# Ledger of designs, part 60: peptides against a protein of PDB entry 4Z63

Target 1, 334 residues: chain A of PDB entry 4Z63
Amino acid sequence: LCLGMNDLTGNIPEDLFHLKRLNLLGIQENRLSGSLSREIRNLSSLVRLDVSWNLFSGEIPDVFDELPQLKFFLGQTNGFIGGIPKSLANSPSLNLLNLRNNSLSGRLMLNCTAMIALNSLDLGTNRFNGRLPENLPDCKRLKNVNLARNTFHGQVPESFKNFESLSYFSLSNSSLANISSALGILQHCKNLTTLVLTLNFHGEALPDDSSLHFEKLKVLVVANCRLTGSMPRWLSSSNELQLLDLSWNRLTGAIPSWIGDFKALFYLDLSNNSFTGEIPKSLTKLESLTSRNISVNEPSPDFPFFMKRNESARALQYNQIFGFPPTIELGHNN

## One batch from the design tools (peptide; aimed at target 1 T125 S172 N224 M307)

Design b2_p24_1_s3 (made by RFdiffusion4, then SolubleMPNN; from b2_p24_1, 10 letters changed)
Fold by OpenDDE base, seed 1:
Structure b2_p24_1_s3 (fold): chain B 334 residues (1-334), chain A 24 residues (1-24)
Amino acid sequence: as target 1 above (334 residues)
Amino acid sequence: SFREERDAEAFERLEDENVIYTTE
């Protein structure tokens, strides 16, 4: 049953939950309000539930133990409060959980040992607090993780050295500390291609440790951290780099010539730093900007990016990194 | 429209989620 993209109002009719053979319920992009009914438990054949972009409120019902076939739960952009229900946090069938842009709170707890099928987790823009869950690496299929815009104070857990499934990770604006530890841990994530750490590590030094290596890193975004230091030499070994944003920091020294050696680099923002010297001539030879069409068919994060022209400008949502125009931003340096 | 308002309000809340700043 697909009723998305209408102007439906009120609650879901209870009689809808008598549809025991229903595999897909899509009611996204409406004006549905009130609590999400516990009677969803009656939809025992449900594979996909999409309630996203509504006005739902209250706690998410703890009925996911009665939904043994549920693979996709989309609840982003609602007014949900409380935590992740225990039955949802233990779901062995769930592949994708998207609860981005809600009012969920408390400590984030997932039983990753039970969540054997979870491959995508989006909990961005919630009210989760405390530390990052140390057991996330136990979610052995978890590839996409957005935890941005929560209050995950402290450091990246040491256990994330074992996060081999992790490919796309955002911790943007989550009150993280110790960038040196974070990078030192996350370099062990052999499948990590996208790392977003914007609005963390306020005033820390960007580590220039030559022992750091991100083999498969394609996207690095560490903007607006007030980071000190220089362009990190370890980044030169990330030969697959496509997007680099280090804007709105306090980085100093010269822009190194190796920045132009990245054959796939199509987006570079080093603006609003304190870089000095000459613009590297190698930037004028970036193959991605001269001769190669960016492969639009590359895997991207499931979480969107937001482009802001300035700190006060309205963000433009980009669902794909490859939707960004080829860019070299070096403005507002010394 | 309500959708545009909702989307605008959502975007305002999301602006600091996965931000790429440009200087243009």
Scores: peptide ipSAE 0.388, ipTM 0.902, DockQ to the pose 0.833
OpenDDE base, seeds 2, 3, 4, 5: peptide ipSAE 0.378, 0.391, 0.372, 0.392; ipTM 0.899, 0.902, 0.899, 0.903; seeds 2, 3, 4, 5 fail the geometry check

Design b2_p24_1_s4 (made by RFdiffusion4, then SolubleMPNN; from b2_p24_1, 12 letters changed)
Fold by OpenDDE base, seed 1:
Structure b2_p24_1_s4 (fold): chain B 334 residues (1-334), chain A 24 residues (1-24)
Amino acid sequence: as target 1 above (334 residues)
Amino acid sequence: SFREERDAAAFERLQDENVIYTTE
C-alpha cells in the first residue's frame, strides 16, 4: 500500500493494521501526526515500512520482534524521540534503517551481532550522545553509515580497525576529537571509499604520517575543522581520489604537485586555508576535467551532501557526489 | 505550501550534516 506524497493528516487508521498480508506500507511525505501505532506489530508480513517526511512524534514502538520480514524501515524527517527500540536494535531481518532528522536521544546502542542483515544505517541529525558504539563493526554487512550531526564526544573507537564492511562513513559535525587516531584507525577499513569528517577535530593538526594509507578512498571531506599542518603526503597514495574537500581549515605550505596526478579527481576544494606558493601546473592536466566523462554510475553514499558557499549560506542538497560540478577551488588562501 | 515549509525547515537542520563548502 503506497499512499506517499499526499496531504494526508491525522493518524494511520487502525483498520490498516489488520492487513496481515501487507508487504509494503509507504505513507511518506504526508502530514501524518501523533505516535506511530504499536499496532504495526500486526503487519507480520511487512517487508518495507516508510513513514518518512511526516509529523510523527513520541517514541518508536518496540514491536519489531513481531516484524520478522522487515528489511526496510524509513522514518527520516519526523519528530521521533527516545532511543532505538530494543526489538529494532536486535532485528535480524533489517537491511536498511533510516531515522535521519529526528529527535532521537541517549546512547546509540545496536546489537550488531543480531543485526546480521544491516547494510545501511542513517542516524544523521539526531540527539544521540556519548561515545560511538564500539560494537558497530560487528554489523558484518554494514556498508553505509551516517552518524553526522550527533554529539559523539571522544574518539573513533579502536574496534573500527575491524570495520571491513564499511564503505561510506560520515561522522560530520559530531564533536569528535583526535584526528590522528581517527585516521590511524579508519585506514584499516579496507573498503572505505567515502569519509566525511567535516566540523570535527577543531584546531587539531592534520597528520602528515607517511604510514597512513587509504587505498580505496574516493571521497575525503574534512572541511571546517580549523586544522593546522600541510597537505598530507599520505593522501598521494589514494590513487582513486575523486573528491577532496579540505576547505575552511588553517592548512599551510605549498599545494603539492601530486594533487594533479589524481586521474579521477573532479572536485577539489582547498579554499579558505593559508596555502602559499604557486598553483601546481599539474592541476591543469587533470584528466577528469579535460576529457573523461566521470562515470555517473559509480556507487555513492546513501546520505546526501550539502554544498554551502559560506558558513551562513543556504546549502544546496546533492543526493549524489557525481552531481557536483567539476570544480577546482583554491580561493581565499591569503 | 506546507511541503515547502517542511522541506525548508528540514533543510535548515540538515545543511550542517554532510557539508561541502564552496567559495563559488
Scores: peptide ipSAE 0.430, ipTM 0.912, DockQ to the pose 0.869
OpenDDE base, seeds 2, 3, 4, 5: peptide ipSAE 0.419, 0.432, 0.418, 0.429; ipTM 0.910, 0.913, 0.910, 0.912; seeds 2, 3, 4, 5 fail the geometry check

Design b2_p24_2 (made by RFdiffusion4)
Pose (drawn by RFdiffusion4):
Structure b2_p24_2 (pose): chain A 334 residues (1-334), chain P 24 residues (1-24)
Amino acid sequence: as target 1 above (334 residues)
Amino acid sequence: TEEEYEEFVEEAEEDEEWENLLWM
């Protein structure tokens, strides 16, 4: 049953909950509102539930043991409150959970021993607080995690050294501390390709510690953290690097020669720092900016990227990394 | 309802801009 992208109003008629054979319900992008009824436990054949872009509110009903076939739950852009219900946190069948841009709050609690099929999680633009849940690496299939724009505090848990499935990790604007510990821990996640740390670690020093090694790293964004220190040389060992954004920090010293050695680099933003010295000549022999013989695969995280020119400008949206224009941005330095 | 929905969509789009943010 597909009703998406209309102008429907009111709540879901209780009539709909008699459909015990329905395996797909798309009601997304309408004007629907009210609470999402607990009677939804009666729809035991559901595989894909798309409630996104509506006006729903109230708690997400804790009925998800009654929906053992649920694989996709899409609730993004609604007014849902409370945390993740225990039954949803215990669902062994969920592949994907998108609750981004909701009014959700409290500690974030998932039973990752129980969620053996979870491979993608998007909780962005919510009010989840407390520490990042230490048990997240126990979701052995979780590849994509977007926790951006939340109310967490403290450090990245030590157990994140074991997050073997992690590919795309977006932590922007989440009030994270100790970038030194965050980078030392996260370097042990061997599948990490795209990492977004923007608006965290405010005023901290960027670790220069050269034992740090991110081998498969493709996209590194750590911006507007007002970080101090120099261009970190440990980054030169990430040969796959495609997009680097260190902008809006307090970084100083010269821009080193090895920045021109990244063969797949097509975008770099070092703007709005305290960089001095001349421009390194090696930026003239960047391979992805010269010939057409460098070819690589674009990273594919499940989340869009946003770009701001200044603090008051409306943002630009890029659903894919290769949507960024090939750019050298060195402005507002010394 | 129509006006409430449109205001809510506009605000929600603006709030989403703070995810995966790059600065120029």

Design b2_p24_2_s1 (made by RFdiffusion4, then SolubleMPNN; from b2_p24_2, 13 letters changed)
Fold by OpenDDE base, seed 1:
Structure b2_p24_2_s1 (fold): chain B 334 residues (1-334), chain A 24 residues (1-24)
Amino acid sequence: as target 1 above (334 residues)
Amino acid sequence: VKKEAEEFRAKAEELAEEENLMFR
């Protein structure tokens, strides 16, 4: 049953929960309000639940133990409060959990040993606090993780060295500290292709450790961290780099010529730093900027990016990295 | 109700803009 993209108001009719054979309930993009009914438990055949873009409030009901076939739960852009219900945090069937842009709070706790099917987790823009959950690597299929805009004080857990499933990771604006430790840990994530660390590590030094290596890194965004140092030499070994944003830092020295050797690099933002010297001539030879045939069909993060053209402007949402225009920004380095 | 929903969406969108923000 798909009732999305309407002007529906009020609560879900209780009689809807008598549909025991319902595999898909989509009521997204409405004006539904109140609490999400516990009677969802009656939808024992439910595979997909989409309640996103509504006005739901209260706690998410702890009824997911009665939903053994649930693979997709989309609840982004609501007013949900409290934590992740225990039954949801233990769901063996769940593949995707999207609770982005809610008011969820407390410690983030997932029983990753039970969540054997979880491949995508989006909890961006919530009120989670405490430390990053050390057991996330126990979610052996977890590929996409957005934890941006929460208050995860401290460092990236050492256990994330074992996060082999991790491909797309955002921790932007999460009050993280120790970039050297974070990069030293995350380099062990052999499948990591996208790393977003914007608005963390305030005033720290960007490590220039030649022992750091991100073999499969395609997207690195570490903007607005007030980072000191220079362009990191270890990044030159990330031959698949497509997008680099180090803008709004305090990086110094020359822009190295090797930055033009990235054949797939189509987006480069080094603006609002303190770089000196000449613009590398190699940047004028970037194949991605001269050739129209960038394969747009590459896997991207499930989490959105936002671009502000001006501080006062509304951000544009980009659901795909390749939605960004080919860009070289080197401005404001004086 | 309608205005509150629009304000909530606008605020939710504004709040969403701080996720994975690309600065220009």
Scores: peptide ipSAE 0.330, ipTM 0.807, DockQ to the pose 0.792
OpenDDE base, seeds 2, 3, 4, 5: peptide ipSAE 0.027, 0.024, 0.032, 0.030; ipTM 0.682, 0.663, 0.699, 0.699; seeds 2, 3, 4, 5 fail the geometry check

Design b2_p24_2_s2 (made by RFdiffusion4, then SolubleMPNN; from b2_p24_2, 15 letters changed)
Fold by OpenDDE base, seed 3:
Structure b2_p24_2_s2 (fold): chain B 334 residues (1-334), chain A 24 residues (1-24)
Amino acid sequence: as target 1 above (334 residues)
Amino acid sequence: SAEEAKRAREEKERLAEEENLIFR
């Protein structure tokens, strides 16, 4: 049953929860309000539940133990409060959990040893606090993780060295500290292709450790951290780099010539730093900017990116990295 | 009202637009 993208108001009719054979319930992009009924437990055949973009409030009901076939739960852009229900945090069937843009709070706890099918987790823009859950790497299929805009104090856990499944990771604006430790840990994530760390590590030095290596890194976004230092030499070994944003930092020194050697680099933002010297001539030879053959069909993060042209402007949403226009921004340097 | 619901949606969209920002 797909009732999404309408102007439906009020509560879900109780009779809907008598549909025991229902596999798909989509009621997204409506004006449904109140609590999400616990009677969803009666939908024992449910594979996909999409309640996103509504006016739901209260706690998410702890009934997911009665939904053994549930693979997809989309609840983004609601007013949910409390934590992740225990039954949801222990779901062995769940492949995707999206609870982005809610008011969920407390310590983030997932039973990753039970969540054997979890592939995508989006908890961006919530009120989670405390430390990052050390057991996230135990979610052996977890590839996409958005934890942006939460309040995770401290450092990236050492256990994330073992996060082999991790491909797309955002911790943007999550009050993280110690970028050196974070990069030192995350370099061990052999499948990591996208790393977003914007609005963290305030005033720290970007490490220039030649021992750091991100073999499969395609997207690195570390903007607005007030980072000091220079263009890191270790980045030159990330031959698959497609997007680099280090804007709004305090980086100094020259822009190195090797930045033009990235054959796939189509988006470069080094603006609002303190770089000096000449613009490398190699940047004028970036193949990705001269050839229109950017493979639009490459896997991308499940979480969106947003681009603001100015502080007062509405952000443009980009669901795919290749949605970004080919860009070289070097403005506002010294 | 329909206008209030529109405004509430616009506000939710605005809040959603603050993740993973690419600053230009």
Scores: peptide ipSAE 0.439, ipTM 0.885, DockQ to the pose 0.746
OpenDDE base, seeds 1, 2, 4, 5: peptide ipSAE 0.426, 0.417, 0.428, 0.431; ipTM 0.882, 0.879, 0.885, 0.886

Design b2_p24_2_s3 (made by RFdiffusion4, then SolubleMPNN; from b2_p24_2, 10 letters changed)
Fold by OpenDDE base, seed 5:
Structure b2_p24_2_s3 (fold): chain B 334 residues (1-334), chain A 24 residues (1-24)
Amino acid sequence: as target 1 above (334 residues)
Amino acid sequence: TEEEAERFRAEAEERAEQENLIYR
């Protein structure tokens, strides 16, 4: 049953929960309010539940033990409070959990040893506090993780060295400290292609350790951290780099010539730094800017990116990195 | 109210736009 993109108000009718053969329930983009009913437990055949973009409030009901076939739970952009229910945090069937842009709070706890099917987790823009959950690497299929805009004080856990499934990771604006430790840990994530660390590590030095290596890194966004140092030499080994944003830092020195050797680099933002010297001639020869053959069909993060043209303008949502216009931004380095 | 719902959506959109920002 798909009733999304309407002006439906009130609660879900109780009689809807008698549909024991229902596989898909989509009621997204409405004005549904109140608590999410515990009677969802009666939908024993449910595979997909989408309640996103509503006015739901209260705690998410602890009924997911009665939903053995549930693979997709989409609850983004609601007023949910409390934690992740125990039955949801232990779901062996769940592939995707999206609870972005809610008011969920407390310590983030997932039983990753039970969540054997979880591949995508979006908890961005919530009120989770404490430390990052050290057991996330135990979620052996978890590829996409958005934890942006939470309050995860401290450092990236050492256990994340074992996060082999991790491909897309955002920790943007999460009160993280110690960029050297974070990069030193995350370099061991052999499948990591997208890393977003914007608005963390305030005033720290960007490490220039030649021992750092990100083999499959395609997207690196570390903007607005007030980072000091220079363009890191270790980045030159990331031959698949497509997008680099180091804008709004305090980086100094020359822009190195190797920045133009990235064959797939189509978006470069080094603006609002303190770079000096000449613009490398190699940047004028970037194949990605001269040839239209950018493969638009590459896997992308499940979490969106936003681009603001001006601080006062609405951000444009980009669900794919390849939606960004080819850009070289070197402004405001004088 | 409808006004509260619109306000909630506007605030929710504004919060959403602050996630994974690429600054120009």
Scores: peptide ipSAE 0.437, ipTM 0.909, DockQ to the pose 0.738
OpenDDE base, seeds 1, 2, 3, 4: peptide ipSAE 0.427, 0.417, 0.434, 0.427; ipTM 0.905, 0.904, 0.908, 0.905

Design b2_p24_2_s4 (made by RFdiffusion4, then SolubleMPNN; from b2_p24_2, 12 letters changed)
Fold by OpenDDE base, seed 1:
Structure b2_p24_2_s4 (fold): chain B 334 residues (1-334), chain A 24 residues (1-24)
Amino acid sequence: as target 1 above (334 residues)
Amino acid sequence: VKEEAEAFREKAEELAEQENLMFA
């Protein structure tokens, strides 16, 4: 049953929950309000639940133990409060959980040992606090993780060295500290292609440790951290780099010539730093900017990016990295 | 109700803009 993208108001009719054979309930992009009914438990055949972009409030009901076929739960952009209910945090069937842009709070706790099918987790823009869950690497299929805009004080857990499934990771604006430790840990994530660390590590030094290596890194965004140091030499070994944003830092020294050796680099933002010297001539040879054949069909993060072109404008949402225009931004340097 | 829903969406979008910001 797909009722999304309407002007539906009020609560979900209780009679809807008598549909025991219902595999898909999509009621997204409405004006549905109140609590999400516990009677969802009656939808025992449910595979996909989309309640996103509504006015739901209260706690998410703890009924997911009665939904053994549920693979997709989309609840982004609601007013949900409380935590992730225990039955949801233990769901063996769940592939995707999107609860982005809610008011969920407390410690983030997932039983990753039970969540054997979890592939995508989006909990961006919530009120989770405490430390990052050390057991996230136990979610052996978890590839996409957005934890941006929560309050995860401290460091990236050492256990994340074992996060072999991790491909797309955002910790943007999550009050993280110790960038050296974070990068030293995350380099062990062999499948990591996208790393977003914007608005963390305030005033720290960007490590220039030649022992750091991100083999599959395609997207690195570490903007607005007030980071000191220079362009890190270890980044030159990330031959698959497509997007680099180090803007709004305090990086110094020359822009190195190797920045033009990235054949797939189509987006470079080094603006609002303290870089000196000449613009590398190698940037004029970036194949991705000279050839129209950017492979637009590569896998991207499930979490959105937002681009602000000016302080007064709304950010443009980009659901795909390749939605960004080819860019070289070197403005506002010394 | 409509205005409240629009205000909620707008606020939700504003809040969302703070995720994975690109400062171009």
Scores: peptide ipSAE 0.332, ipTM 0.813, DockQ to the pose 0.799
OpenDDE base, seeds 2, 3, 4, 5: peptide ipSAE 0.015, 0.015, 0.018, 0.030; ipTM 0.579, 0.548, 0.615, 0.699; seeds 2, 4, 5 fail the geometry check

Design b2_p24_3 (made by RFdiffusion4)
Pose (drawn by RFdiffusion4):
Structure b2_p24_3 (pose): chain A 334 residues (1-334), chain P 24 residues (1-24)
Amino acid sequence: as target 1 above (334 residues)
Amino acid sequence: SFSSHWITTDQFDSDYRSKPVFTP
């Protein structure tokens, strides 16, 4: 049953909860509102539930043991409150959970021993607080994690050294501390390709510690953290690097020669720092900016990227990495 | 000619579109 992208109003008629054989309900992008009824436990054949882009509120009903076939739950852009219900946190069948841009709050609690099919999680633009849940690496299939724009505090848990499935990790604007510990831990996640750390670690020093090694790293964004120190040389060992954003920090010293050695780099933003010295000549032999014989695969995280020109400008949206224009942005330096 | 900007994943307004998800 597909009703998406209309102008429907009111709550879900209780009539709909008699459909025991329904495996797909798309009501997304309407004006629907009210609470999402607990009677939804009666729809035991559901595989895909798309409630996104409506006006729903209240707690998400804790009925999800009654929906053992649920694989996709899409609730983004609603007014849902409370945390993740225990039954949803215990669902062994969920592949994907998208609750981004909701009014959700409290500690974030998932039973990752119980969630053996979870491969993608998007909780962005919510009010989840407390520490990042230490058990997240126990979701052995979790590849994509977007926790951006939340109310967490403290450090990245030590157990994140074991997050073997982690590919795309977006932590922007989440009030994270100790970028030194965050980078030392996260370098152990061997599948990490795209990492977004923007608006965290405010005023901290960027670790220059050269034992740090991110081998498969493709996209590194750590911006507007007001970080100090120099261009970190440990980054030169990430040969796959495509997009680097260190902008709006307090970084100083010269821009080193090895920045021109990234063969797949098509986008770099070092703007709004304290960089001095001349421009390194090696930026003239960047391979992805010269010839057409460099070819690589675009990273594919499940989250869009946003770009801001200044603090008051409306943002630009890029659903894919290769949507960024090939750019050298060195402005507002010394 | 250079200016400044920065990149994030914050959804600044509720009208910004999320990437669609498809059932295989």

Design b2_p24_3_s1 (made by RFdiffusion4, then SolubleMPNN; from b2_p24_3, 12 letters changed)
Fold by OpenDDE base, seed 2:
Structure b2_p24_3_s1 (fold): chain B 334 residues (1-334), chain A 24 residues (1-24)
Amino acid sequence: as target 1 above (334 residues)
Amino acid sequence: SQGSSWITTVREDDSQLDKPVFLP
């Protein structure tokens, strides 16, 4: 049943929960309000539940043990409060959980040993606090993780050295500290292709440790951290780099010539730093900017990217990395 | 207007109901 993208108001009719054969319930992009009914438990055949973009409030009901086939739960952009229900945090069937842009709070806890099918987690823009869950690497299929805009004070857990499934990771604006430790840990994530760390590590030094290596890194965004230091030499070994945003830092020194050696680099933002010297001639020879054939068909994170032009401006949403126009921004270096 | 942009994965000004502006 797909009733999305309407102006439906009120609550879900109770009779809808009698549809025991229902595999898909999509009621997204409405004005549905009140609590999400516990009677969703009656939808025992449910594979996909999309209640996103509504006015739902209260706690998410703890009924997911009665939904053994549920693979997709989309609840983003609601007013949900409380924590992740225990049954949801233990769901063995769940592949994708999107609860971005809610008011969920407390310590983030997932039983990753039970969540054997979880591959995508978006909990961005919530009120989770405490530390990052140390057991996230136990979610053996977890590939896509957005935990941005929560209050995860502290450091990236050492356990994340073992996060082999991790491919796309965003921790933007999560009050993280110790970039050196974070990078030192995350370099061990062999499948990591996208790393977004914007608005963390305020005023720290970007490490220039030649021992750091991100083999498969395609997207690195560490913008607006006020980071000091220079262009990190370790980044030169990330030969697959496609997008680099180090804007709004306090990086100094020259832009190194090796920045032009990245064959796939189509988006470079080094703006609003303190870089000096000449623009490397190698940047004028970037193959990705000269060749029209950017392969648009590469896997992308499930979470969108946002380009903010101004702190007060509405961010532009890009659902795919290749949605970004080919860009070289070197402006506002003083 | 400082044409300063940065990439993130969250909207800072997420008023609870801001519809995403999809760029075509």
Scores: peptide ipSAE 0.293, ipTM 0.719, DockQ to the pose 0.367
OpenDDE base, seeds 1, 3, 4, 5: peptide ipSAE 0.289, 0.020, 0.021, 0.276; ipTM 0.711, 0.621, 0.634, 0.712; seeds 1, 4 fail the geometry check

Design b2_p24_3_s2 (made by RFdiffusion4, then SolubleMPNN; from b2_p24_3, 12 letters changed)
Fold by OpenDDE base, seed 3:
Formats: sequence, C-alpha cells, structure tokens
Structure b2_p24_3_s2 (fold): chain B 334 residues (1-334), chain A 24 residues (1-24)
Amino acid sequence: as target 1 above (334 residues)
Amino acid sequence: SQGSSWITTVRDSSSDLAKPVFLP
C-alpha cells in the first residue's frame, strides 16, 4: 500500500493494521500525526515501512520482534522521541534504518551482533548523546553511516579501525574532538570512500602525518572546523579523490601543486582559509574539468549532502556527489 | 556576489527540521 506524497492528515486508521499480508506500507510525505501505533506489530509480512516526512510523535513502538521480514524502516523527518526500541536495535532482518531528523535521545545503542543484515544507518540530526557506540564495527555489513548532528562528545572509538564494511561515513557537527586520532583510526577503514567531518574538531590542527593513507577516498569534507595547519601531504596519495571541501578553516601556506594531479577531482573548495602564494598551474589542467568522463553511475551515500551558504538560508540538497557542479573555490584567502 | 559556502550532511545549521513536502 503506497499512500505517500498526499495531503493525508490525522492518524493511521487502526483497520489498516489488520492487513497481515501487507509487504509494503508507504505513507511518507503526508501530515499524519500522533503516535505510531503499536498495532504495526500486526503487519507480520511487512518488508518496507516508510512513515517518513510526517508529523508522528512519541516513542517508536517496541514491536519489531513481531516484524521478522522488515528490511527497510524509514522514519526520517518526524517528531519521534526516546531511544531506538530494543526490538529494532536487535533486528536481524533490517537492512536500512533511517530515523534522521527526529528527536531521539539518550545513548545510541545497537546490538550489532544481532543486526546481521544492517547495511545503512541514518540517525543524523537527533539528540543522541554520550560516546559513539564502540560496537558499530560489529555490524559486519554496515556500509553507510550518518550520525551527523548528534552530541557525540569525545573521540572516534579505536574499534573503528576494524570497521571494514564502512564506505560512507558522516559525523558532521557531532561535537567530535581529536582529528588526529580520528583520521589515524579511520584510515584503517579500507572501504571508506566518503568521509564528512564538517563542524567538528574546532580549532585543532589538521594532521600532516605522512603515514596517513586513505586509498579509496573519493569524498573528503572537513569544512568549517577552524582547523589550523596546511594542506596535508598524506591526501596526495588518495588518487581517486573526486570532491574536497576544506573551506572555512584556518589553513595556511601554499596550495600544493599535487592537487592538480587528481584525475577525478571535479569539486574543490578551499575558500575561507588563510592560504597564500600562487594558484597552482596544475589546477588549470584538471582532467575532470576539461573533459568530464566521470561515471555518474557510481555508488553514493544514502544520506544527502547539503551546500550551506549562510546561517539564515536553507542549504541546497544534493542526493549524489555528481549533483555538485564542477567547482574550484579559492576565494576569501590571504 | 554569492556568499561563500560549505558542504555538510546537515540541512540547517540551526535546525534540520523541515515540513513534510515533496522533494523531487
């Protein structure tokens, strides 16, 4: 049953929950309100539940043990409060969990040993606090992780050295500290292609440790951190780099010529730093900007990107990396 | 001149909350 993208109001009719053969319930992008009924438990054949972009409130019901076939739960942009229900945090069937832009709170806890099928997790823009869950790497299929805009004070856990499945990771605006430790840990994630760390590490030094290596890194965004230091030499070894945003930092020194060696680099933002010297001539020879033979069909994160222009304006949403226009931004430097 | 920008995975610096609307 797909009723998404309507102007439906009120609550879900209780009789809907008698549809025991229902595999898909999509009621997204409506004005449905109230609590999400625990009677969802009666939808024992449910594979996909999409309640996103509604006005639901209250706690998410702890009924996911009665939904053994549930693979997709989308609840982003609601008013859900409380924590992740125990049965949801232990779901062996769940592939994708999206609860971005809610009011979920407390410590983030997932039983990753039980969540054997989880490959995508979006919990961005919630009220989770405490530390990042150390056991996330135990989710052996977890590829896409957005935990942005939560309050995860402290450092990236050492256990994330073993996060082999991790490909797309955002921790933007999550109160993280110690960028040196974070990068030192995350470099061990051999499948990591997208890393977004914007609005963390406030005022720290961007490490220039030549031992750092991100082999498969395509997207690096570490904007608006007030980072000091220079362009990191270790980044030059990330030959697949497509998008680099280090804007709104306090980076100094010259822009190195090796930036022009990235064959796939089509988006570069180094604006609002303290870079000096000349613009490298090699930037004028970026192949991606002269001949865009970049495959648009590359896998992208499940979480969207946003280009934020100012505090008052809403950010422009980009669902794919290649949605960004080819860009070189070097403005507002010394 | 267009103001400077940065990329994030958060819609709004103050609030990521949005009304339910169709997003193409």
Scores: peptide ipSAE 0.345, ipTM 0.743, DockQ to the pose 0.352
OpenDDE base, seeds 1, 2, 4, 5: peptide ipSAE 0.337, 0.331, 0.317, 0.322; ipTM 0.714, 0.727, 0.714, 0.725

